# Designs tried in a protein design run: peptides against a protein of PDB entry 3HUF. Part 187

Target 1, 320 residues: chain A of PDB entry 3HUF
Amino acid sequence: MWIIEAEGDILKGKSRILFPGTYIVGRNVSDDSSHIQVISKSISKRHARFTILTPSEKDYFTGGPCEFEVKDLDTKFGTKVNEKVVGQNGDSYKEKDLKIQLGKCPFTINAYWRSMCIQFDNPEMLSQWASNLNLLGIPTGLRDSDATTHFVMNRQAGSSITVGTMYAFLKKTVIIDDSYLQYLSTVKESVIEDASLMPDALECFKNIIKNNDQFPSSPEDCINSLEGFSCAMLNTSSESHHLLELLGLRISTFMSLGDIDKELISKTDFVVLNNAVYDSEKISFPEGIFCLTIEQLWKIIIERNSRELISKEIERLKYA

## One batch from the design tools (peptide; made by RFdiffusion4, then SolubleMPNN)

Design b2_p24_5_s2
Fold by OpenDDE base, seed 3:
Structure b2_p24_5_s2 (fold): chain B 320 residues (1-320), chain A 24 residues (1-24)
Amino acid sequence: as target 1 above (320 residues)
Amino acid sequence: EEEEKKKEEEEKELEEEAEKEFEE
């Protein structure tokens, strides 16, 4: 989201969140959802118009800012952004930091981009929330992104956490739920004068982890916990591959169960399968190798003695 | 603190200039 602050108390010492929309900026306007009051006698009654666009799909993958448009409202001394005079038709900016000078005011408005990108694990929840979150200037999507800051866990009662949730946790992404999304949808008016009133996602995350036994205490408990072991997996999911890499595993990929030959078995400690292949092909598993699902692996990984548990299971199948 | 005081003085000078332009 865009946040503005200013020098010399011209914003009354307050930081403000700017959501997608249009704002009239000037001395003789009242702070509301479409106006920003700036307190200086050197500033025009109506000085500039700020327009923040909704996020693009590209912004979800890059963590780039919503486009920020500035137009001078035909003032005597104009408007500058990053020491450059704003053009007569207005200019658009994609920089993460904007120094905005209104007329001859010696104090500047500083606009900075706080990156927030929300990944959803469930397409139905994305469909429900995407429009509202985009109107807050928050990019949303289903696919993994290096720009992802938050991950929405699907709270189906009694279900195991998904591979997406496991990977988000290990990436140190803030896991959130529908309750946090509800809070985000209601804060728009309360954060106009004080950006610190933004709800704390970290508190939501701590509560999720504390109340769910499927999570370890920290990502650090799992990262590289299986260093030195080797696995093989079907080349079907990038997220599953990245998850196994974060566990410190050496990964071999194969295209079918028929590709699991004696050579692959000799250099592999276990095979990771998706649920569909595990359930359908369990009768045809290669002899002498430990096959498990990613969810079964996760149940072992969250245990303090994960390395010993994996070692015992590998040994059991070598001597069977 | 000195840079902030200098900016406050510059703002005060601009206020006095702006008051003169509105009294004419």
Scores: peptide ipSAE 0.028, ipTM 0.553, DockQ to the pose 0.074
Fold by OpenDDE base, seed 5:
Structure b2_p24_5_s2 (fold): chain B 320 residues (1-320), chain A 24 residues (1-24)
Amino acid sequence: as target 1 above (320 residues)
Amino acid sequence: EEEEKKKEEEEKELEEEAEKEFEE
């Protein structure tokens, strides 16, 4: 989201969130959803127009800012952004930091991009929330991205957490739920005068983790917990691969269970499968190797004695 | 603090110049 603050008292000492939309900036406007009052005698009654675009798909993958357009409203002394005079038709900016000078005012408006990018676990929730979140200047998507700051967990009563949720947790993404999204949708008017009124996602996250026994106490409890073990997996999910890497596993990939030869078995401690393959192919499992699902592996790795549990299970199946 | 005071003085000078331009 874009946040503005200013030097001196020209913004009355307030920080403000700018959502996607159009704002008239000047001395003789009243602060509202489409106006920003700036208090200085050197500033025109109506001085500039700010236009913030909704997030692009690219912004979701890069964590880049919503496009920020500035137009001078035919003022005597013009408008500058990053010491450059704004062109007659306005200019567009993709920089994360904008120093905006209105006319001859010695104080500048500082606009900065606060990175917030929300990944969804399923397309249904994305379809429900994307429009509202984009109107807050929050990029949204389904695919894993290094730019993601938050992950929306799908709460299905009595279901195990998804691989996406497991991976989001281990990569230290802030896990949130629909309650946080609902709160975000209501904050739009209250943050006009106080940017600090944005809800703290970390508190939501702490509550989710505390109330769900499917999470370890911290990502650090699981990261590299299986160092020194080797696994094989189907080359089907990048998130699954990255999850197993974060556990410290040496990973081999295969295309089918038929590709699991004696050589692969000799250098692999266990095979990781998705639920569909595990359930359908149980009768076709290679002899002399331990096969489990990611969800079964997760139940082991969240335990304090995960290494001992894995070792016992490997031994049990090598001698079966 | 010194830069802020200098800017406040510059703003005050600009205000005094603007007031003079309105009195002419």
Scores: peptide ipSAE 0.026, ipTM 0.561, DockQ to the pose 0.073
Fold by OpenDDE base, seed 4:
Structure b2_p24_5_s2 (fold): chain B 320 residues (1-320), chain A 24 residues (1-24)
Amino acid sequence: as target 1 above (320 residues)
Amino acid sequence: EEEEKKKEEEEKELEEEAEKEFEE
């Protein structure tokens, strides 16, 4: 989201979130959803137009800002952004920090990008919320992204948490739910005058973790918890691979269960499978190797004695 | 039209006053 602040009292000492939309900026406008009052004698009654675009698909992967357009409204002294005069037709900016000078005002409006990028685990929830979140200047998507700051947990009552949720947790991504998304949809008016009134996602996250026994106390309890063990997995998902890496596992990949030969078995402590393969192929598992799902592995990982538990399971199947 | 023109003239006067306040 774009946040503006200003030097001196030209913005009345307040920070403001600029959601996607158009804003008339000037001395004789009243602060509302489409106007920004700037208090200075050197600023025209209607000085500039700011236009914040909705997030692009690229912004979801890069964490880049929504495009910021500035147009001078034919003022005597013009408008500058980062010490450059805005062109006659307006200019567009993708920098994360903008120093905006209106006319000869010695005080600048400082616009900065606060990164907020929401990954969804559920495509139906993405379809429901993406439009509203994009209108807040929040990039949204389904795929893993290094720019992801928040993750929407798939709430299926009585089911194990998804691999996406497990990975988001280990990445220290703020896990949120539909309740937080609902709060975000209602804050537009309150944050116009004070950007600090944006609801804290960390409270939502703490409540999710506290109320769900499928989460360990911290990501640090799980990170490298299986260091020294080796696994093999089907080359099915990047998230699953990265999850196993964060556990400190040495990972071998294979394309089919038929690729699991005696050599691989000799070097591998266990095989990680997805639920579909586990359920379909349970009769054809290679002899002498421990096969489990990621969800079964997760149930071991969240235990304080995870290393001892997994060692016992490996030993049990070597002697069966 | 006359009210808009009067507002533009008042705006120019205020811009000229502001120019003086920041050159001091």
Scores: peptide ipSAE 0.032, ipTM 0.521, DockQ to the pose 0.141
Fold by OpenDDE base, seed 2:
Structure b2_p24_5_s2 (fold): chain B 320 residues (1-320), chain A 24 residues (1-24)
Amino acid sequence: as target 1 above (320 residues)
Amino acid sequence: EEEEKKKEEEEKELEEEAEKEFEE
């Protein structure tokens, strides 16, 4: 989201969030969803127009800012952005930091980009929330991205957490739920005057972890907890692979259970399978190898003695 | 503090110039 602040109390000492939309900036306007009052006698009654675009699909992957357009409203002294005079037709900016000078005002408006990108675990939740979040200047998507700051967990009562949720937790992404999204959708009008009124996602995350026994106390309890072990996995998802990497595992990939030969078994401590393959083929697993699902692995990993538990299962099958 | 005072003085001079341009 874009946030503006200013020197010399020209914004009345307040920080303001600028959502996608158009704003008239000047001395003789009233603060609302489309106007920014700037208190200086050196500033025109109507001085500039700011236009913030909705996030692009690329912004979800890069964490880049919504495009910021500035137009001078034919003022005597013009408008500058980053010491450069704004052109007659207006200019567009993709920099994360903008110093905006209105006329000869000795105080600048400082615009900065606060990165917020929300990943969803399922397409139904994305379809429900994407429009509202994009109107807040928040990029949204389903795919893993290095720019993601928040992850929406789908609360299903009595179900195990998904691989996406497990991976988001280990990546130290802030896990949120529908209650946080509901609250976020209501703050749009209240944050016009005070950007600090944005809901605390970290409080939501702490409450989720505290109330769900499927989470360890910290990602650090699980990261590299299986260092020195080797696994084989079915080549199914990038998230599953990245999850196993964060556990410190050496990973081999295979296309079918028929590709698990004696050579692979000799180099592998255990095999990770998806639920469908595990349930269908559990009668025909290769002899001398421990097979489990990611969900079964997660239940072991959240235990304090995870390394000992896995070692005992590996040994039991080597001597059987 | 000295830079902020200098900016406040420059703002005051610009205010006085802007008031003169509106009275003419």
Scores: peptide ipSAE 0.029, ipTM 0.555, DockQ to the pose 0.077

Design b2_p24_6_s1
Fold by OpenDDE base, seed 1:
Structure b2_p24_6_s1 (fold): chain B 320 residues (1-320), chain A 24 residues (1-24)
Amino acid sequence: as target 1 above (320 residues)
Amino acid sequence: DEEEKKKEEEEVKKEKEKREEELK
């Protein structure tokens, strides 16, 4: 999200979030959803127009800022951004830091981008929330992104957490839920006056972890916890592969259970399957190898003695 | 224009000085 602050108390010591939209900036405007009052004698009554665009699809993957447009409103002394005079038709900026000088005012408005990118675990929740979050200047998507800062956990009653949630956790992404999104929707007006009133997602995350036994205390409890073990994986998502890598596993990939030969069995401690394959093909599992789902693996990984549990299960099937 | 410019520069200077004092 864009945040503005100002030197010389020209914003009354307030930090303000600028959501996507259009703002008239000047001395004789009242602070609201479309106006920014700036207190300086050197600033015109209506001095500039700021326009913040909604996030682009690219912004979700890069964590880049919403485009920031500045137009001077035909003022005597103009407007500058990063020491450059704004053109007559306005200019657009994609820099994360903007130093905005209104006329001859000796104090600048400092705009800075705070990255927040929300990944969703399912398309239904994305469809429900994306529009509202984009109107907050928050990029949203379904796919994994290196720019992802937050992950919306799918609340399925009585189900295990998804692979996406597991991976988001291990990536140290802040896991949130629909309750946080609901809370975000209520604060939009309040943050006009004080950007510090934005809800802390870390509190939501802490509450999720505390109240859900499917999470370890930290990602560090799971990262490299299976170092030295080897697995084979069938037709798995990129997230599933990356999840197993974060566990410290050596991973071999195969296209069919029929590709599991004696050589692969000799080099592999266990086979990781998706639920659909596990349920449909459990009768055709190769002899002498431990097969499990990612969800079953996760249940072992969250235990303090995960290495011992895996070792015991491998041994049980080697000698059966 | 030059007199108006000078007056504006003086007002800017006074505003700066005042705000620098308010921040101390």
Scores: peptide ipSAE 0.028, ipTM 0.607, DockQ to the pose 0.052
Fold by OpenDDE base, seed 3:
Structure b2_p24_6_s1 (fold): chain B 320 residues (1-320), chain A 24 residues (1-24)
Amino acid sequence: as target 1 above (320 residues)
Amino acid sequence: DEEEKKKEEEEVKKEKEKREEELK
């Protein structure tokens, strides 16, 4: 989201969030959803127009800012952004930091981009929330991205957490739920005067982790916890691969169960399968190695003695 | 135009001085 603050108390010492939309900026406007009052005698009654665009799909993957348009409203001394005079038709900016000078005002408005990108695990929830979140200037998507800051967990009662949720947790993404999304949707008007009134996602995350026994206390409890072990997996999911890498596993990939030969078995401690392959092919598993799903592996990895549990299972099958 | 420019420069200066006094 875009946040503005200003030098010399010209914004009354307040930081303001700018959501996608159009704002008239000037001395003689009242702060609301479409106006920004700036207190300076050197600023025109109506000085500039700010327009923040909704996020693009590219912004979800890059963590780039919503496009920020500035237009001078035909003022005597114009408007500058990053020491450059704004053109007659207005200019658009994709920089994360903007120093906006209104006329001869000795104090600048500083606009900065706070990155917030929300990944969804469930396409139905994305379809429900994407429009509202985009109107907050929050990029949304289903695919993993290095720019993702938050991950929406689907709360299905009695279901195991998904691979996406496991990976989001280990990569230290803030896991949130529908309750947090609902809260975000209600605060839009309250944060006009004070950006500190934004809901704390970390509190939501702490509550999710505390109330769900499928999470360890910290990602650090699981990261590299299986260092020194080797697994093999089907080359089907990048998220599954990255999850296993974060556990510290050496990973071999194969294309079919038929590729699991004696050589692969000799260098592999266990095979990780997706649920569909596990359920369909369990009768055809190679002898002398155990196969498990990522969800079965996760149930072991969250235990304090995960290394001992995995070692016992490897030994059990080696001597069977 | 020069007199208006001078008046605005004086207003900018006064505004800066006033804010420097309010910060002391």
Scores: peptide ipSAE 0.029, ipTM 0.601, DockQ to the pose 0.050
Fold by OpenDDE base, seed 5:
Structure b2_p24_6_s1 (fold): chain B 320 residues (1-320), chain A 24 residues (1-24)
Amino acid sequence: as target 1 above (320 residues)
Amino acid sequence: DEEEKKKEEEEVKKEKEKREEELK
């Protein structure tokens, strides 16, 4: 989200969130959803127009800012952004930090981008929430992104957490739910005067983890917990591969269960399968190797004695 | 136009002086 603050009390000592939309900036406007009052005698009654665009798809992957357009409203002394005079038709900015000087005002408006990118675990929830979140200046998507700051967990009552949720947790992404998204959708009016009224996602996350026994106490409890073990997996999911890598596993990939030869078995402690392959191919599992799902592996990993548990299962099946 | 310009310049000067006092 864009946040503005200013020197010399010209914004009344307040920080403000700017959502996507158009704002008239000047001395003789009243603060509302489309106006920013700036208190200086050196500023025109109506001085500039700020236009913040909705997030692009690229912004989701890069964590880049919503495009910020500045237009001078034909003022005597113009407008500058980052010490450059704004062009007659206005200019657009993609920098994360903007110093905006209105006319001869000795104080600048500082605009800065606070990165927030929300990943969704399923397309249905994305379809439901994306429009509202984009109108808050929050990039949204389904795919894993290095720019992702938040992950929306799908709450299905009685279901195991998804691989996406497991991976988001281990990546130290803030896991949120629909209740947090609902709260975010209501804040537009309250944050006009005070950017600190933005809801803290970390409290939501702590509550999710505390109330769900499918999570360990911290990501650090699971990261590298299986260091020294080797696994094989189907080359089907990048998230699954990255999850197993974060567990400290040496990973081999295969295309089919038929590709699991004696050489691979000799180097591999266990095979990780998705639920569909596990359930369909149970009869066709290679002899002398332990096969499990990611969800079964996760249930072992969240236990304090995960290394002992996995070792016992490996031994049990090597001698069966 | 000249009187309004002079008032604006004097006000800009006062705002600068105030900033220099706050930075000391």
Scores: peptide ipSAE 0.030, ipTM 0.628, DockQ to the pose 0.060
Fold by OpenDDE base, seed 4:
Structure b2_p24_6_s1 (fold): chain B 320 residues (1-320), chain A 24 residues (1-24)
Amino acid sequence: as target 1 above (320 residues)
Amino acid sequence: DEEEKKKEEEEVKKEKEKREEELK
């Protein structure tokens, strides 16, 4: 989201979130959803127009800012952004930091980008919330992204957490739910005058973890917990691969169980399958190797003695 | 235009000085 602050109390000492939309900036406007009052004698009654665009699809993957358009409203002394005069038709900016000078005002409006990118595990929830979140200047998507800051947990009552949720947790992303999204949808008016009134996602995250026994106490309890073990990964997502890497596993990727010969079995501690392959190929599992799903692996990993548990399962199946 | 420009520059200067004092 874009946040503006200003020197010399020209914004009354307040920080403000600029959501996607159009703002008239000037001395004689009243602060509301479409106006920014700037208190200076050196600023025109109506000085500039700021337009924040909705996030692009690219912004979800890069964590880049919503496009910031500035237009001078035909003022005597113009408007500058990063010491450059704004062109007559207005200019657009993708820099994360903007110093906006209105006319001869000795104090600048400082605009900075606070990155928030929300990944959804469920496409139906994305479809429900994406429009509202985009209108907050929050990029949204389904695919894994290095720019992801928050992850919406798929709540199915009584089901195991998804691979996406497991991976989001280990990545130290803030896991959120529909309750937090509901709070975000209502904050537009309250944060106009005070950007600090933005709801803390970390409280939501702490509550999710505390109330769900499928989470370890911290990501650090699981990261590299399986260092020294080797697995074969079959027909899994990229998220599953990255999850196994974060566990410290040596990973071999295969297309089918038939790719695992006796030599590979001797060098591999266990095979990780998705649920569909596990259920369909139960009869065709290689002899003498431990095959499990990612969800079954997760249930072992969240235990304090995960290494001992896995070792026992490997031994049990080598001698069966 | 030059007198108006000087008055505006003096007003900007006075505004800067006043606000810098209010922030200390």
Scores: peptide ipSAE 0.029, ipTM 0.614, DockQ to the pose 0.054

